# Peptides against a protein of PDB entry 4AID: the designs that were tried, part 80

Target 1, 242 residues: chain A of PDB entry 4AID
Amino acid sequence: FDIKRKTIEWGGKTLVLETGRIARQADGAVLATMGETVVLATAVFAKSQKPGQDFFPLTVNYQEKTFAAGKIPGGFFKREGRPSEKETLVSRLIDRPIRPLFVKGFKNEVQVVVTVLQHDLENDPDILGMVAASAALCLSGAPFMGPIGAARVGWVDGAYVLNPTLDEMKESKMDLVVAGTADAVMMVESEIQELSEEIVLGGVNFAHQQMQAVIDAIIDLAEHAAKEPFAFEPEDTDAIKA

## One batch from the design tools (peptide; made by RFdiffusion4, then SolubleMPNN)

Design b2_p15_8_s4 (from b2_p15_8, 8 letters changed)
Fold by OpenDDE base, seed 4:
Formats: sequence, C-alpha cells, structure tokens
Structure b2_p15_8_s4 (fold): chain B 242 residues (1-242), chain A 15 residues (1-15)
Amino acid sequence: as target 1 above (242 residues)
Amino acid sequence: SEEERKARVRAYLFK
C-alpha cells in the first residue's frame, strides 16, 4: 500500500489525514483522525454527464455506522434507514461550502460519503467530516476548487476556543461552525447565547484564521497523493450570453 | 499508539 499521511497540531490536538490504505476504489478517500474520533471520507465522480442533466448532481451523505454505535453518543444499532436528524444536518454542513466550489458547468454525478468509524466522546465528527470530505475531493481529481477548511468556535470564559470538546461546549456561549477556502468564508452556521455581533464576527475571523493550517495540510497531502486532474472544459458562459 | 489506532479502525471496517 502506498500510504500518505499528513499530521498537524491543531487547536492543541493532533489532526491526521491519511490516504492509500482504505477505500482505494474511490476517486478520493481520506481517513481523518482527531483524538480518537475517526472518519472516512470518500469522493466518487462520474466520468461523463448523463444526457439531459440540467443541474449539478452532488450528493453528500454523512453517516454514523452501527458498528460505531457503542462509540457514538446516543448511537444505537441503526438498521439501514432514513438518515437521523444529526446525519441530515451534518450532510448539509458539508454540502453547503463544497457545492459552489465545483467548476461551473460540471454536471457529472458526484458522491461524497463521510462515515464515522469511531467517536471519542470529546471530538465531534462533524468538523472532522468536513475536513475529510474536502481532502477526499482534492485527492479525487474532480474539478473542485478547494480545499475548504472548517472549524468550530466556542466562547468559554471570555475567550475563543477552537474545536471545543463536547464537555467544553456545555459551558460555551457560542457554537459557531465556519467553513471556507484560503481566501474566503463560504459558510457560517451559528447558535449563540447573548453575545455581541462583534464577538460573533471575531469568531468567524478566528475560525477562518485557524483553518488555514488544515487547508495547508490538505494541499500538502494532495501534492503527494492526488490523482491526475480530470480533464474538464467548463462551458464558456460568455459564449451563451452572445 | 498509531498501531493501536490502525487496529481499532481495522476492527471497525473489517467486522
């Protein structure tokens, strides 16, 4: 196996991005670890567009597998079925920032699957899943103008906290999830308790700054492990306006 | 250890 790995210190925790061992049949596959929380992201894309395809067919599926249920809060033996509310929410959190980063006119089917393999009860798999999905897309050769980074920001004892633990989040006045590229914030989702707009905006900036290390880590991994970029010519949208 | 982590991941995937 040609295993490539990137390891960084991020918010006082070790983030590991690994490829080449698992799900090698996917276009991109990344095993991401933070603490003892482990997720597998896979990206697969069709090499052609379906006839008459009028929209970009991106599907993002975040899932907490039954085998991980004993390691996931509230995890039970889930039979194959409808996604939980959490799984639906996290799938949208991953979808929102990545969808606009595909090359305009690309209408080939893309499937991103994030599977929680282990949960340490401290590090939430959602942020890790966002990072892993970004990395898997960057490795895939799909016309994805990533990477994105992601971060959760808490507000505890009058300070910003990067990726607070589940226990620290109980004391946090803010649950702020941010995703973005190196240059731009792409998505913000926030739940706040009586905080000023200044603190919230400062939290967005803090998140965007802190995710740069993750973006750089994904780039470094991609430089060593990405597939050849898929040859795609974007539709000349200027030619359609003439 | 990283080996223990890999073993845990394998135990989840190849059950």
Scores: peptide ipSAE 0.016, ipTM 0.427, DockQ to the pose 0.023
Fold by OpenDDE base, seed 5:
Structure b2_p15_8_s4 (fold): chain B 242 residues (1-242), chain A 15 residues (1-15)
Amino acid sequence: as target 1 above (242 residues)
Amino acid sequence: SEEERKARVRAYLFK
């Protein structure tokens, strides 16, 4: 197996991005680890457009599969079939920043699947899932103009906290999730308890700054492990409908 | 409102 791994220190935690061990049948596949939280992101794209396809068919599916009763809190067998509210929300959270970054006119089916493999009860797999999905897309050869980074920002004891633990989040007056490219913020989602707009904007800037290390790590991984870019030439017709 | 606040933050970020 040709395993490529990138490791960085990020917010006082070790982030590991790994490819080449699992899900090699995907166009891109990344294992991302922070603490003992582990996610697998896979990206698969169709090599042709379906006849009559008029929209970009991107599907993002985040799943917290309950492995055996000891590795994910809340040992209820999630009934096969319907995403939980959390899974639905996180799927959208991943979808929102990546969807605009596909080359205009690309209407081949794209499937991003993020599976939580392990949860340490400290590090939320949502941010890790966003990072892993970005990395998997960058490795896939799909016409994705990423990477994106992502970060959660808390406000604890009058300071910004990068990727607060679940316990730190109980004390946080802010749950701010930011995703972006090197150059731009693409998505913000926030739950705020009586904080000024200035603090929130400062949190967005803090998140965007802190995610650069992740973006750079994804680029480094892609330089060593990405597939050849899929040859896609957009038809000129999509330029005229603006 | 929270929605107005979110709208302002969005408006600043997407300018």
Scores: peptide ipSAE 0.017, ipTM 0.547, DockQ to the pose 0.019
Fold by OpenDDE base, seed 3:
Structure b2_p15_8_s4 (fold): chain B 242 residues (1-242), chain A 15 residues (1-15)
Amino acid sequence: as target 1 above (242 residues)
Amino acid sequence: SEEERKARVRAYLFK
């Protein structure tokens, strides 16, 4: 197997992005690890548009399977067949920043699946899942104008904290999730406790700055492991307005 | 070549 791996230090933790060992049937597949939290992201896209397809059919599915070799908080309550509230929320957090980055006019079906394989009870799989999904799309050859990075920012003892642990988050006055490209913030989701707008905006800037290392890591991985770009030329929709 | 492949990937990601 041609295994490619990128490792970086990120917020005082080791982030590992790996491809080539598992899920080889996908267009892109990335195993991402931070601490002892492990996620698998897969990206699959149709090579043709369905007849009559009028919208971009992107599906993002984040799932925390109970059979993961680690304790998944809340995993015992999964009734078969419906995503938990957390899984629904995280699926949306992944969807929101990636959806606008597909080439305009691309209407082939795209499926992104993020599976939590292990949870260390310190590092939340959501940020790791966002990063892994971005990487999987960049490897796939789909017309995705990524990568995106993602970061969570806390505010603890009067300072920004990158990707706070679940225990550090109990002391945090901010839960700020940011996703973006190298050049732009694409998504912000925030819960704030009595902080100034200046601190919150500073948190967004901090997140965007800190995610550049992740973006660069995804690019480096893609340079070594990406499939050939899918040949897609958008129909010149400007010619229909004449 | 591997360099040509890298160049294609870069050109695709940084359009």
Scores: peptide ipSAE 0.160, ipTM 0.795, DockQ to the pose 0.873
Fold by OpenDDE base, seed 1:
Parts: sequence; structure tokens; C-alpha cells
Structure b2_p15_8_s4 (fold): chain B 242 residues (1-242), chain A 15 residues (1-15)
Amino acid sequence: as target 1 above (242 residues)
Amino acid sequence: SEEERKARVRAYLFK
């Protein structure tokens, strides 16, 4: 087994990114762990475009499956079928920052699946899922101009908190989720209780700064484990408008 | 080399 692992300390917690043990049939596969929360991200892409494909067919599915229910409190056997509201929301949180980062003109089918395997009741799988999806894409060889990092920022006792626990979030005046590249913020989602715009903007900057360690960790993992880049040259669509 | 592979991966991810 050629297992590659990257471990960092991140917000006072150990983040582990692992590849090579699970889902080897995927183009990219990453097992991500923070505390005792564990997610599996897989990325698969088609090696050709479908005839008549006019849009980029990216699908992102985040799933908190019931086989993890022995490790997810209150996990009623979620009937196989319709995603929950949370699963739909997190799927969008992952989709939003990654979709713009595919090479323009790439219209091969891409499927990203994030599966929660374990939940510790402290670390939310959403941020971990965003990180894992980014890492899986970077390993896949798909024409993805990542990585992205992600972070949640809370505001507790007049200070920013990186990736607050579910219990700390009860005391937080801010739930700020940020995703971005090394150079840019790509997505912000926020729920705020009576905070100034200055504090919120400071939270975005704090998140973007703190996610750099994750971006660097994904790059390091990709340097050791990424597949050969898929040979894709975008058609010069600017030449057709002349 | 592994370094050349690293360089290709970096160049690909940061284009």
C-alpha cells in the first residue's frame, strides 16, 4: 500500500490528509481527519467530453450516510434517497468555490463525492469536507486550478476563533465560512448576530490567512501523490469570436 | 525525478 499522509496542526487541532488506502478506483481520493471527525472525498472525471455537451457538468455530493450513524448522534437511518437540507447546503458550499477554478472550456463530467465516515460531535464535517474535496481534485489530475482552503470563523468573547467546536458555536456571535485559493477569497457564507462590518471583514481576512496552512498541506500531498495532469488544452474560443 | 514531478504538479495547480 503506497499511503501518503500529511499532518498539520491547525487551530489547535490535528488535521490529517491521507491518500492511497481507500477508493483507489477514483481519480483522486482523500481521507481527511480532524479530531475524531473523518470524511472521504473522491473525485472522478471523464476522459472525454460527451457529444453536444454545452456546459461544464460538475456534480458535488456531500453525504452523511447512515453507516456512520453509529458515530453520528441522532442519526435516524436516513433513508437512502433525498439529501437532507444540511447535505444540500454543504454540497453547495463545496461546489461554489471549486467550480470557477476548472480550466475554461473543460466540459468533461466531474463528480466529487464527500462522505462523512465518523463524527466526533465537536468538529463539523463541512469544513473538513471542503478541504478533502479540494485535496481529492488536486490529486486527480483534473484541470483544476486549486487547491482551495476553507475555514469557519467564530466570534467568542470578543475574539476570532478558528473552526469553533459545535459547543463553542453556541456562544459565537458569528458563523463565517470562507473558502479561497492562496491568492483570493472565492466564497463567503455568513450568519451574524449584531456585529460590525469591520469585525466580519476581519473574520474573512483571518479565515483566508489561517487556511494557507491547509493549502500548503494539500500542495505537499499533491507533490507526493498526484496523478499525472490530464492533457487538456482549452480551445481558443477568443479566436472564434473574431 | 520526484522534484520534476513536484514542479509539474505545482505548475499545473497554479497556472
Scores: peptide ipSAE 0.121, ipTM 0.780, DockQ to the pose 0.882

## One batch from the design tools (peptide; made by RFdiffusion4, then SolubleMPNN)

Design b2_p16_1_s1
Fold by OpenDDE base, seed 4:
Structure b2_p16_1_s1 (fold): chain B 242 residues (1-242), chain A 16 residues (1-16)
Amino acid sequence: as target 1 above (242 residues)
Amino acid sequence: TWPPPAPAPPPERIFF
């Protein structure tokens, strides 16, 4: 197997992005590890548009598998069924920043699946899932204008904390999830307790700065492991305005 | 209420 791996130190934790071991049948596939939390992201896209496709058919599915449930807070034996509320929320957190980064006019079906393989009870797989999904899309050859980075920011003892542990989050006055490109913030989700707008804005800036190392790591992985870009001509949107 | 900055137009593709 041609296994490519990028390893960085990120927020005092080792982030590992790996491709080429698992899910080789996908267009892109990334194993991401932070601490002992492990996720698999896969990206698959159709090579043609369906006749009469009016919208971009992107599906994002975040899943916490039953074998990982013994290491997931509140995870009991989940039978195969409807996504949990958490799985639905995290699927939307991944969808929101990636959806606008597809080339205009691209209406081929895209499926992103993020599967939690292991949880360490310290590192939440949601941020790791966002990073892994971004990396899998960059490797896929899909017309995706990523990478996206992501970060969670806490506010503990009057300071910003990058990707707080589940225990540090109990003391945090902020749960701020940010996703963005190198140049722009694409998504913010926040739960805030009694903090000024200045602290929140500072948290967004902190997140965007801290995710650059992840963006660079995805870039480096993609330079070594990306598939050839899918030959897609965007609809000339200027020709529709004439 | 902070409006998140409108998502910038997608950057030019870093990977060609």
Scores: peptide ipSAE 0.008, ipTM 0.530, DockQ to the pose 0.043
Fold by OpenDDE base, seed 1:
Structure b2_p16_1_s1 (fold): chain B 242 residues (1-242), chain A 16 residues (1-16)
Amino acid sequence: as target 1 above (242 residues)
Amino acid sequence: TWPPPAPAPPPERIFF
């Protein structure tokens, strides 16, 4: 099996990014693990634009399927049904930072699917899902100007905590999710309890600094496992307006 | 002055 794996220490936890074992029919596929939380991200893109396509048709679906329900208390068999509020929110958290990074004028259909395979009840699959989606896109050959990294930052006992556990988050005065590239913050989402703007801005900077190791890990994986870039030249839309 | 987090150890690349 041509299995490629990148392992890093990240926030005192082992992050593993693996490709080549699962979902080989996708353009990109990454199995990401942190602790005992495991997600599969797949990226698939159309090799042509649909006639009359006027917008970029990106779809992102995050799913906490019942294969993880052996560990989720109260996990009823989620019938094939409407996404939960969490699944809808996390799908948007993944979509927001990746959508701007596609080459302008690319209007081929892109589907990103993140599936939670295992949950340890300590490491939230959302951050891991963001990282896995970024990695799957970088491996796919799609005209994606990533990678993105992602991080959650807590504020516990007067300090920043990178990717706090679900138990540490109960004592946290901040739930700050950040996504970005090597060069820029692309997305911030925050729930804050009575903290100064200085602490929040410091948390964004801390997140952006800490995600660089993840960005570098995705790049190193992609250098060895990415498909050939899809040959896409954006139509010179400025030439049609003259 | 928060000490900068120690540089992450170089990532181990495992090939299977």
Scores: peptide ipSAE 0.008, ipTM 0.402, DockQ to the pose 0.021
Fold by OpenDDE base, seed 2:
Structure b2_p16_1_s1 (fold): chain B 242 residues (1-242), chain A 16 residues (1-16)
Amino acid sequence: as target 1 above (242 residues)
Amino acid sequence: TWPPPAPAPPPERIFF
């Protein structure tokens, strides 16, 4: 097994990105760990476009499976059924920043699956899932102009907190999730309690600065473990206007 | 309006 691993310290926690051990049948697969929370992201893409495909068929599926080691909050007895509200929201949080970064005209089916394997009850799998999905796409050879980083920012005792624990979040006046590239913020989602716009904007910057270490870690992993880029020539959409 | 205005420097107390 050609196992590649990147480890960084991030917000006082160890972030580990690993590839080559699990899900080798995927185009990209990353096992991401922060604390004792563990997620598996897989990226798979079709090598051809379906006949008559008119839109980009990206699907993102975040799943907190009942076999995850540890207590998953609310995880007692998921009947085979509809995604939870959390699974739906996190799937959307992952989808939003990655969807714009695919090469224009790419209409091959792309499936990103993020599975929570373990939950420590401190580190939320959502941010870790965003990071892992980004890394899996960068390893896949898909025409994805990532990586994205992601960060959660809290506001506790008059300060920004990077990736607050679930317990710190109870005292936080802000739940700010940011995703972006090295150069740009791509997505902001925020729940805010009576904070100034200045504090919120400062939180977006703080998140974008703090995610650079994650972006760099994904790049370093991709340099050592990425598949050959899929040979995709975008249809020259400018040639149709002549 | 996107991009957001140039944000204030983060407050001096960052908890990592």
Scores: peptide ipSAE 0.006, ipTM 0.496, DockQ to the pose 0.044
Fold by OpenDDE base, seed 3:
Structure b2_p16_1_s1 (fold): chain B 242 residues (1-242), chain A 16 residues (1-16)
Amino acid sequence: as target 1 above (242 residues)
Amino acid sequence: TWPPPAPAPPPERIFF
């Protein structure tokens, strides 16, 4: 098995990105670990466009399986069939920053699935799921202009905290989720308690700075483990106007 | 809702 692994220290925690052991049938697959929280991201894309496809058919599905829920407070038997509110929200958090990074004119079906395998009750799988999805897409050969990084920022005792634990978040005046590329912020989602705009903007900048190490880790993993890029030439939509 | 800064032009594809 050609197993590739990248390990970094990130916000005082070990982030591990692994590929080559699990989900080999996917175009890209990444096992991501932070603390004892573990997620599997898989990316699959169609090698052709469906006849009459007029929009980009990206589907993102974040799911917390019942085996991980044995540690999750309130993880009563999720009836197989409907995403929870959390799963729906996190699926959208992953979708939002990745969707605009596909090559314009690419209309092949893309499916990203993020599965929570383990939860430590400290590290939320959402940020880890965003990172893992980004890495899986970069490995897949899809025409994805990533990677994205992601970070959660808290504000505790007058300081920014990178990826606060669920307990630190109870004392936080900010829940700020940021996703971006090396060069740009792509998504911000925030819940703020009586903080200045300056502190919030500083939190976005802090998140974007701190996610660079994750972006670099995904790049390094992809240099060693990415599939050959899918040969996609966008139809020159400007040539039809001549 | 603060508008994020305008997305920079899509990064060049890191992997050719």
Scores: peptide ipSAE 0.008, ipTM 0.534, DockQ to the pose 0.043

Design b2_p16_1_s2
Fold by OpenDDE base, seed 1:
Structure b2_p16_1_s2 (fold): chain B 242 residues (1-242), chain A 16 residues (1-16)
Amino acid sequence: as target 1 above (242 residues)
Amino acid sequence: TWPAPEPAPPPEVVFR
């Protein structure tokens, strides 16, 4: 097994990004761990465009599987079939920041699947899933102009908290999820209780600053483990209009 | 493109 691993300290926790052990049939596959929460992200892309494809066919699927249900709060045996509200929301949180980063004109089918393998009841797998999906895409060879980082920011006792625990979030006046590149914020989702706009904007900045270590970790992993870039030349759409 | 807002002075960051 050619296993590549990147480990960083991030918000007082160890983040591990690993590739080469699981899902080697995918274009990219990353096992991400923070605390005892573990997710598997896989990226698969078609090597050709379907005839008549007019839109970019990106599918993102976040899943909290029943095998992890003994480790997920409220984990009733999810009958295989309909995504939960959480799974739908997190799938959208991953989709939003990554979709605009694909090379313009790329219309090959892309599937990103994030599977929660373990939950520690402390670290939410959503942020970890966003990071893992970014890493899996960067390893895949798809024409993805990432990486993205992601962070959750809380506001507890008049301070910002990076990736608050589920228990700290009960005391938090803010649930702020941010995703971005090295250069830009791509997505903000926020639930806020009686906080000033200044505190919220400061939280976005804090998140963007703190995610740089994750972006750098994904780049370092990709330098050691990425596949060769898929040869894609965007059709010169200006030449078709002449 | 949301401009990265100018860094507000970092509030006390508590890494617990």
Scores: peptide ipSAE 0.024, ipTM 0.549, DockQ to the pose 0.045
Fold by OpenDDE base, seed 2:
Structure b2_p16_1_s2 (fold): chain B 242 residues (1-242), chain A 16 residues (1-16)
Amino acid sequence: as target 1 above (242 residues)
Amino acid sequence: TWPAPEPAPPPEVVFR
């Protein structure tokens, strides 16, 4: 197995991005670990456009499967077939920042699947899932202009906390999820308890700064493990505006 | 193009 691994210290936790061990049939596949939370992201894209495809068919599916349910509260009774509220929200959190980063005119089907394999009850799989999805896309050869990073920011005892634990989040006045590229914030999602706009904006900036280490880690992994870019020439859609 | 927010002063980052 040609296993590539990138390890960084991130917010006082070890982030591991690994490829080449599992899901080798995907275009990109990343096993991401933070603490004892483990996610598998897979990216698969069609090598041709479907006849009559008029929109970009990106599907993101985040799943917390029952094998992780021994650590996930309430996971013991997940009936196969309906995403939980969390699974739906996290699928959107991953979709929102990545969707704009695909090359304009690319209308091949893209499927990103993030599967929670293990949960430690400290590190939320959502941030890890965002990071893993970004990495899987960067490895895939899809015309994706990533990577994205992601970070959660809390506000605890008058300070910003990077990726607070689920227990620290109970004390946090802010649940701020940010995703972005090296150069730009792409998505903000926030739940805030009576904080000033200044603190929130500072949190966005903090998140964007802190995610750079993750972006760099994905780039480094991609340099060592990415597939050849898919030969895609965007149809000259600007020629139809003449 | 969303204007990049002006860099807020770096918060005291508490790595716990």
Scores: peptide ipSAE 0.019, ipTM 0.543, DockQ to the pose 0.048
Fold by OpenDDE base, seed 3:
Structure b2_p16_1_s2 (fold): chain B 242 residues (1-242), chain A 16 residues (1-16)
Amino acid sequence: as target 1 above (242 residues)
Amino acid sequence: TWPAPEPAPPPEVVFR
């Protein structure tokens, strides 16, 4: 087992990114931990395009398995094979920033699965799931122009808070989720209570600055554990219009 | 390309 691990301090919490122990059948697989919240992200991509595929077939599935629900309030045995509202929302939060980072013309099927393995009731698995999905894609060899980082920003007592706990979020006037590359913000999702545009823009900038340490951690992990890049040459679609 | 926003004055980052 060639286990690679990156550990950083991030917003006063230890973030651990691990690969090589589990889900080795995936193209990329990352076990991510923050506090006692644990997620597994897996990335799998097809090595060929389906005949007649006209769009990029990316599927992102975030799931909170019932064994983690022993710690999740209201985690009744969802025997129902439909995603919860939260699972649907978080799947979209992961999808939105990663989708535009695939090489143009790549139309092979890509599946990203994020599974919550443990929840500590303090650290929300969504941000951790975004980070883990980014890392899994960077390890996979897929033509993904990541990594992305992600951060949640709160506003508590007139200050920005990086990745507030679920209890701190009850006092927060802002729930700001940001995802981006080293150079660009790719996604913003926000719920805001009576804050100026200046404070919100400052929160986006704060998030983007704070996610750089995560981006660097994913790069360092990928340098040591990434698969060889999948040989993909985009068809020069501009040459057919001449 | 969104211009890199001018560095907002560093928010008082309270790491608790």
Scores: peptide ipSAE 0.022, ipTM 0.562, DockQ to the pose 0.046
Fold by OpenDDE base, seed 5:
Structure b2_p16_1_s2 (fold): chain B 242 residues (1-242), chain A 16 residues (1-16)
Amino acid sequence: as target 1 above (242 residues)
Amino acid sequence: TWPAPEPAPPPEVVFR
C-alpha cells in the first residue's frame, strides 16, 4: 500500500492527513484526524461533460454516520436517508469556498463526500471535513485551484482560540468559521454574541494566518501523492460571442 | 489559551 501521511501540530493539536489506505476508487481520498475525530473525504469527478450541461455540477455531501464507534451527538433521530440540519449546513460550509476555485468552464460532475468515521466529543468534524475535502480535491487531479484551509475561531476570556473544543465553545462569545486560500479569504460564517466588528475582523485575520500551516500541509501531501492533472482545456467562451 | 497576538498589522484581507 502506498500510504502517504502528513502530520502537523495545529492549534496545540495533532492534525494528520493520510491518503492511499482507503477509498482508492475515488479520484482523491483523504483520511483526516484531529484528536480522536476522524473524517474521510473523497473527491470523484467525471472525465467528460454531459451533453447540454449548462452549469458546474458540484455536489458536496457531509454525513455523520451514527454507527461510527462513538456517540455522535444528535445521532438518536437520524432517520436513514435525510441529511440532518448540521449535515446540510456543513455541506454548504464546504461547498461555498471550493466552488469558486474550479477552473472556469469546467462542467464535469464533481462529487465531494465527507464522512465522519469517529467523533471524540471535543473536536468538531466540520473544520476537519473542510480540510479533508480540500486535500482530497488537490489529490484528485480535478482542475481545482486550491488548496483551501479552514479554521474555527472562538473568543474566550478576551482572547482568540483556534479550533476551540466543544467545551470551550460553551464559554465562547464567537463561533467564527473561516475558509480561504493562501492569498484570500473565500468564506466567513459567524455566530457572534455582543462583539465589536474589530474583534470579528481580528478573528478572520487570525483564522487566515493560522490556516496557512494546513494549506502548506495539503500542498506537501499533494506534491507527494496527487494524481496527474486532468487534461482540461476550457472552452474559449469568448469565441461563442463572435 | 493563545494570547491575543499583538495586533500584527491586519493582513490585507482581500475579500474577493
Scores: peptide ipSAE 0.024, ipTM 0.562, DockQ to the pose 0.034

